# Ledger of designs, part 180: peptides against a protein of PDB entry 4Z63

Target 1, 334 residues: chain A of PDB entry 4Z63
Amino acid sequence: LCLGMNDLTGNIPEDLFHLKRLNLLGIQENRLSGSLSREIRNLSSLVRLDVSWNLFSGEIPDVFDELPQLKFFLGQTNGFIGGIPKSLANSPSLNLLNLRNNSLSGRLMLNCTAMIALNSLDLGTNRFNGRLPENLPDCKRLKNVNLARNTFHGQVPESFKNFESLSYFSLSNSSLANISSALGILQHCKNLTTLVLTLNFHGEALPDDSSLHFEKLKVLVVANCRLTGSMPRWLSSSNELQLLDLSWNRLTGAIPSWIGDFKALFYLDLSNNSFTGEIPKSLTKLESLTSRNISVNEPSPDFPFFMKRNESARALQYNQIFGFPPTIELGHNN

## One batch from the design tools (peptide; made by RFdiffusion4, then SolubleMPNN)

Design b2_p20_6_s1 (from b2_p20_6, 7 letters changed)
Fold by OpenDDE base, seed 4:
Structure b2_p20_6_s1 (fold): chain B 334 residues (1-334), chain A 20 residues (1-20)
Amino acid sequence: as target 1 above (334 residues)
Amino acid sequence: SKVSKYFRPGSSWVSSVNLD
């Protein structure tokens, strides 16, 4: 049943939960309000539940143990409060969980040893607090992780050295500290292609440790951290780099010539730093900007990129990295 | 004005959520 993209109001009729053979319930993009009914438990054949973009409130019901076929739960952009229900945090069937832009709070707890199928997790823009869950690497299929815009104080857990499944990771605006530790840990994530760390590490030094290596890194966004230092030499070894944003830092020194050696680099933002010297001539040789046939195997994060061109502008969503226009931004360097 | 880039999981919809 798909009733998305309407102006439906009120609550879900209870009789809808009598549909025991229902595989897909999509009621997204409505004005449905109140609590999400516990009677969802009766939808024992449910594979996909999409209640996103509504006015649901209260706690998410703890009924996911009665939904053994549930692979997709989409609840983003609601008013859900409380934590992740225990049955949801232990779901062995769940592949994708999207609860972004809610009011979920407390410590983030997932039983990753039970969540054997989880491959995509979106908990961005919530009120989770405490530390990042150290056991996330135990989610052996977890590829896409958005934990941005929570209050995860402290550092990236050391256990994330073992996060082999991790490909797309956003921790932007989560009150993280110690960028040197974070990068030192995350470099061990052999499948990491996309890393977003914007609005963390306030005033720290961007490490220029030549021992750092991100072999498969395609997207690096570490904007608006007030980071000091220079363009990091270790980044030159990330030969697959497609998007680099280090804007709104306090980076100094010259833009190095190796920045033009990235064959796939189509988006570069180094604006609002303190870079000096000449613009490298090698930037004029970026193949991605000169050749039309960018057969770039896009990393397909299950998460869109958001670009806010200015503080007052609405954030633009890009579902694909290629949604970004080819860009070189070097403005506002002093 | 600070350009803020962040990821959020695959919803096809432009979020009106300002990165304030």
Scores: peptide ipSAE 0.031, ipTM 0.709, DockQ to the pose 0.084; fails the geometry check
Fold by OpenDDE base, seed 2:
Structure b2_p20_6_s1 (fold): chain B 334 residues (1-334), chain A 20 residues (1-20)
Amino acid sequence: as target 1 above (334 residues)
Amino acid sequence: SKVSKYFRPGSSWVSSVNLD
């Protein structure tokens, strides 16, 4: 049953939950309000539940043990409060959980040893506090993780050295500290292609440790951290780099010539730093910015990227990073 | 004018504007 993208109001009729053979319930993008009924438990054949972009409130009901076929739960952009219910945090069937842009709070806890099918987790823009869950690497299929815009004080856990499944990771604006430790840990994530750390590590030094290596890194965004130091030499070994944003830091020194050696680099933002010297001539030879047809194997996260140039402008959605216009931003390096 | 930039990694918006 798909009723998304209408102007439906009120609660879901309880009789709808008598549809025991229902595999797909999509009621997204409406004005449905109140609590999400616990009677969802009666939908024992449910594979996909999409209640996103509504006015739901209260706690998410603890009924997911009665939904053994549920693979997809989308609840983003609601008013849900409380924590992740225990049955959801233990779901062995769940592949994708999206609860972004709610009011969920407390310590983030997932039973990753039970969540054997979880591959995508979006909990961005909530009120989770405390530390990052040390057991996230126990979610052996977890590839996509967005935890941005929460309050995870402290450092990246040492256990994340074992996060082999991790490919797309955002921790932007989460009150993280110790960038040297974070990078030292995350370099062990051998499948990591996308790393977003904007608005963390306030005033720290960007490490220039030649032992750091991110082999498969395609997207690095570490903007607006007030980071000191220079362009890090270790980044030159990330030969697959497609997008680099280090804007709005306090980086100094020259832009190194090796920045032009990235064959797939189509988006570079080093603006609003304190870089000096000449613009490397190698930047004019970036193949991705020339008329040459380059085949780019783009990372495909389950989440879109958004860019907004001005606070007053409408945000542009990019389903793929290659949808970004080819860009070199070197402005405001005074 | 300062070039402002806002990223939304995944489904979450991040302002890359310098707030100083």
Scores: peptide ipSAE 0.025, ipTM 0.688, DockQ to the pose 0.074; fails the geometry check
Fold by OpenDDE base, seed 3:
Structure b2_p20_6_s1 (fold): chain B 334 residues (1-334), chain A 20 residues (1-20)
Amino acid sequence: as target 1 above (334 residues)
Amino acid sequence: SKVSKYFRPGSSWVSSVNLD
């Protein structure tokens, strides 16, 4: 049953929960309000539940043990409060959990040993507190993780050295500290292609440790951190780099010539730093900016990127990294 | 909506921030 993208109001009719054979319930993009009924437990055949973009409130009901086939739960952009219910945090069937842009709070806890099918987790823009869950690497299929805009004080856990499944990771604006430790840990994530760390590490030094290596890194976004230092030499070994945003830092020195050696680099933002010297001639030779025949077949994270040119401007949402326009932004340096 | 905080008015940035 798909009733998304309407102006439906009120609550879900109780009779809907009698549909024992229902595999898909999509009621997204409406004005449905109230609590999400516990009677969703009656939908024992449910594979996909999409209640996103509504006015739901209260706690998410702890009934997911009665939904043994549930693979997709989308509840983004609601007013949900409380934590992730125990049955959801232990779901062996769940592949994707999206609860972005809610008011979920408390300590984030997932039973990753039970969540054997979880591959995508979007909990961005919530009120989770405490530390990052150290056991996330135990989610052996977890590829996409958005935890941005929560309050995860402290450092990236050492256990994330073992996060082999991790491909797309966003921790933007999560009160993280110690960028040197974070990068030192995350370099062990051999499948990591997208790393977004904007609005963390305030005033720290961007490490220039030549021992750091991110072999598969395609997207690096570390903007608005007030980071000191220079363009990091270790980044030059990330030959697959496509998007680099280090804007709104306090980076100094020259823009190195190796920045133009990235064959796939199509988006570069180094604006609002303190870079000096000349613009490298190699930037004018970026193949991605000169060639019209770039195949856009690379995987993107499930979490969207947003580009905002200024505070008053409309933010542009991009679901794919290749959706960004080819850009070189070097403005506001001196 | 939950608005992102900029260091300066009129700033540009790229992020995964939800704007709702």
Scores: peptide ipSAE 0.024, ipTM 0.687, DockQ to the pose 0.246
Fold by OpenDDE base, seed 5:
Structure b2_p20_6_s1 (fold): chain B 334 residues (1-334), chain A 20 residues (1-20)
Amino acid sequence: as target 1 above (334 residues)
Amino acid sequence: SKVSKYFRPGSSWVSSVNLD
């Protein structure tokens, strides 16, 4: 049953929960309000539940133990409060959980040893506090993680050295400290292609440790951290780099010539720093900017990027990084 | 409405949001 993208109001009719053979319930992009009913437990055949972009409030019901086939739960952009229900945090069937842009609070706790199928987790823009959960690497299939815009004080856990499934990671604006430790840990994530760390590490030094290596890194975003230092030499070994944003820092020195050696680099933002010297001539030879036929048939990151040209604009969803216009931003340097 | 403040890198906002 798909009723998404309407102007439906009120609560879900109770009689809808009598549909025991229902595999898909989509009621997203409406004006549905009130609590999400516990009677969802009666939908024992449910594989996909999408209640996103509504006005739901209260706690998420603890009924996911009665939904043994549930693979997809989409609840983003609601008014949900409380924590993740215990049955949801222990779901062995769940592949994707999206609860972005709610009012969920407390410590983030997931039983990753039970969540054997979880591959995508979006909890961005909530009120989670405390530390990052050290057991996230126990979610052995977890590829996509957005924890941005929470209050995870402290450092990236040492256990994340073992996060082999991790491909797309956003921790932007989460009150993190110690960028040197974070990069030193995350370099062990052999499948990491996308790393977003914007609005953390305030005033720290960007490490220029030649021992750091991110083999598969395609997207690095570390903007608005007030980071000191220079362009990091270790980044020159990330030959697959497609997008680099180090804007709004306090980086100094020259822009190195090796920045033009990245064959796939199509988006570069170094704006609002203290870089000096000449613009490298190698930037004018970037194949990604000069050749129309970038056969970038590379698997699009399963991680949609949203670009807003301004704060008031609706975010344009780009399902592929390649949806971004080719860009070089070097403005506002000294 | 809590506008999901997508991250503002530089002159543009890039948010990493999982959408299926």
Scores: peptide ipSAE 0.025, ipTM 0.668, DockQ to the pose 0.156; fails the geometry check

Design b2_p20_6_s2 (from b2_p20_6, 6 letters changed)
Fold by OpenDDE base, seed 5:
Structure b2_p20_6_s2 (fold): chain B 334 residues (1-334), chain A 20 residues (1-20)
Amino acid sequence: as target 1 above (334 residues)
Amino acid sequence: SIVSKYFRPGSSWVSSVDLD
């Protein structure tokens, strides 16, 4: 049953929960309000539940132990409060959990040992506090993680050295500290292709340690951190780099010539720094900007990229990194 | 989302953030 993208209001009719053979319930992009009924437990055949982009409130019901086939739960952009229900945090069937843009609070706790199928987790823009959960690497299939816009004070856990499944990771605006430790840990994530750390590490030095290596890194975003230092030499070994954003820092020195050696680099933002010297001539030879026929194997993140032309506009969703226009931003340097 | 870019028309301000 798909009722998404309408102007439906009020609560879900109780009789809907009598549909025991229902595999898919999509009621997203409506104006449904009130609590999400505990009677969803009666939908024992449910594989996909999408209640996203509504006005739901209250706690998420603790009934996911009665939904043994549930693979997809989408509840983003609602008014949910409280924590992640215990049955949801222990779901062995769940592949994707999206609860972005809610009012969830407390410590983030997931039983990753039980969540054997979880591959995508979006909990961005909530009110989670405390430290990052050290046991996230125990979610052995967890590839996509967005924890941005929470209050995870402290450092990236040392256990994340063992996060082999991690491919796409955002921790933007989460009050993180110690960028040197974070990069030193995350370099061990051999499948990491996308790393977003914007609005953290305020005023720290960007490490220029030649021992750092991110072999599969395609997307690096570390904007608006007020970072000091220079363009990091270790980044020159990330030959698959497609997008680099280091804007709104306090980086100094010259832009190195090796920045033009990245064959797949199509988006570069170094704006609002303190870079000096000449623009490298090698930037004019970037194949991605000069040739239309670059077959770059793009990773398909479960989390789309977004571009907003203004803060009030609906974000344009891009399913691919190549959805961004080819860009070189070097403005507002000294 | 993992990467979101905000553009303000008529502003020189460009930043990447996660969407709300």
Scores: peptide ipSAE 0.027, ipTM 0.702, DockQ to the pose 0.108; fails the geometry check
Fold by OpenDDE base, seed 2:
Structure b2_p20_6_s2 (fold): chain B 334 residues (1-334), chain A 20 residues (1-20)
Amino acid sequence: as target 1 above (334 residues)
Amino acid sequence: SIVSKYFRPGSSWVSSVDLD
């Protein structure tokens, strides 16, 4: 049953929850309000529940133990409060959980040992506090993780060295500290292709340790951290790099010529730093910008990227980085 | 606390920070 993208108001009719054979309920992009009924428990055949982009409020009902086939729960852009219900946090069937842009609070707790199928988690823009859950690596299939715009104070957990499934990770604007530790840990994530750490590590030094290595890194965004230091030499070994944003830092020194050696680099933002010297001639020879026949294997995180060209412009949302125009931004380096 | 992004006129930025 798909009723999305309408102007439906009020509550979901209770009779809808008598549909015992319903596999998909999509009521997204409406004006449905009130609490999400606990009677969703009656939808025992439910595989996909999409209630996103509504006016739902209250706590998410703790009935997911009665939904043994549920793979997809989308509840982004609502007014949900409280925590993740215990039954949801223990769901062995759930593949994707998207509760971005709600008012969920408290400590983030997931029973990753039970959540054997979880591969995508988007909890961005909530009110979670405390530290990052150390047991996230126990979610053995968890590939996509957006925890941006929460208040996960402290450091990246040491346990994340074992986060082998992690491919797409955003922790933007989450009050994180110790970039050296974070990078030192996350380099062990062998499948990590996308790393977004914007608005953290305020005023720290960007490490230039040659021991750091991110073999599969395609997207690195560490903007607006006021980071000091220079272009990190360890990054030169990330030969698959496609997008680099180090804008709005305090980086100094020359832009190194090896920036132009990245065959797949099509988006570079080094703006609003303190770089000096000449623009490397190698940047004018980037294959991704000069060749029309480059095949780029793009990473596909489930969380959106936002690009803003200027202050007055609206930020544009992109689901894929390939949607970004080829760009070199080197402005405001005085 | 969540820190708002500072923006200078004419600059660009890329982020995964939700704007909703």
Scores: peptide ipSAE 0.029, ipTM 0.706, DockQ to the pose 0.261; fails the geometry check
Fold by OpenDDE base, seed 1:
Structure b2_p20_6_s2 (fold): chain B 334 residues (1-334), chain A 20 residues (1-20)
Amino acid sequence: as target 1 above (334 residues)
Amino acid sequence: SIVSKYFRPGSSWVSSVDLD
């Protein structure tokens, strides 16, 4: 049953939950309100539940133990409060959980040893507090993780050295500290292609440690951290780099010539720093900017990128990184 | 979302902020 993208209002009729053979319920992008009924437990054949982009409120019902086939739960952009229900945090069937842009709070706790199928987790823009869950690497299939815009404290857990499944990771604006430790840990994530750390590490020094290496890194975003230092030499070894954003920091020195050696780099933002010297001539030779036909057939995160032209405009959604226009932004430097 | 960027009036783009 797909009723998404309408102007439906009110609550879900309780009789809808009598559809015991229902595999897919999509009611996203409506004006549905009230609590999500616990009677969803009656949908024992449910594989996909999409209630995203509504006006739902209250706690998410703790009935997911009665939904043994549920693979996809999409609840982003609602008014849900409380924590992740225990049954949801222990779901062995769940592949994707998206609860971004809610009012969920408390400590983030997932039973990763039970969540054997979880491959995508979006909990961005919530009110989770405390430390990052140390046991996330125990979610052995977890590739996509967005925990941005929460109130996590402290450092990236040491256990994340073992996060082999991690491919796409956003921790933007989550009050994290110690960028040196974070990078030192995350470099061990062999499958890490996308790393977003914007609005953390306020005023710290960007490490220039030649021992750091991110072999598969395609997207690095560490903007608006007030980071000091220079362009990090270790980044030159990330030969697959496609998007680099270090804007709105306090980085100094020259833009190094090796920045133009990245064959796949199509988006570069170094704006609003204190860089000096000449623009490297190598930037004019970036193959990604000179060739119109570079089809970057690359895996993208399950979660979209957003670009907003102005504060009042609607954010443009990009489902793939290649959707971003080729860009070199070097504005507002010395 | 993983990456978002928006323009601040009178400045360059503000990048890499998760937007809803």
Scores: peptide ipSAE 0.024, ipTM 0.690, DockQ to the pose 0.142; fails the geometry check
Fold by OpenDDE base, seed 4:
Structure b2_p20_6_s2 (fold): chain B 334 residues (1-334), chain A 20 residues (1-20)
Amino acid sequence: as target 1 above (334 residues)
Amino acid sequence: SIVSKYFRPGSSWVSSVDLD
């Protein structure tokens, strides 16, 4: 049943929950309000639940143990409060959980040992506090993780060295500290292709440790951190780099010539730093900017990118990284 | 001013309101 993208108001009729053979319930993009009924438990055949973009409030009902086939739960952009229900945090069937842009709070707790199928987690823009859950690497299939815009104070857990499944990771604007530790840990994530750490590590030094290595890194965004230092030499070994944003930091020194050696680099933002010297001539040799054959047959991340060009501008959504226009931004440097 | 970039897994459409 798909009733999305309407102006439906009120609550879900209780009789809808009598549809025991229902595999898909999509009621997204409406004005549905009130609590999400616990009677969703009666939808025992449910594979996909999309209640996103509504006015739901209250706690998410703890009934997911009665939904053994549920693979997809989309509840982003609601007013949900409380924590992740225990049954949801223990769901062995769940592949994707999206509860971004809610008012969920408390410590984030997931039973990753039980969540054997979880591959995508979006809990961005909530009110989770405390520390990052150390057991996230125990979610052995977890590939996509957005935990941005929460209040996860402290450092990236050491356990994330073992986060082998991690491919796409955002921790933007989560009050994180110790970028050196974070990068030192996350370099061990052998499948990590996208790393977004914007609005953390305020005033820290960007590490220039040549021992750091991100083999498969394609997207690195570490903007708005007031980071000091220079262009990190370790980044030159990330031969698959496609997007680099280090804007709005306090980086100094020259832009190194190796920045032009990246065959796939099509988006570079080094704006609003304190870089000096000449623009490397090697930037004119960026193959991605000169050749039309951007056949980047790369698995699209399960996530759109959002770009805000300035503080007053609306964020632009790009469903794929390749939706970004080829860009070199070097403005507002010395 | 602040320029920010984010990603969101698993959804086809997300409002910019959470990026403000």
Scores: peptide ipSAE 0.029, ipTM 0.696, DockQ to the pose 0.076; fails the geometry check

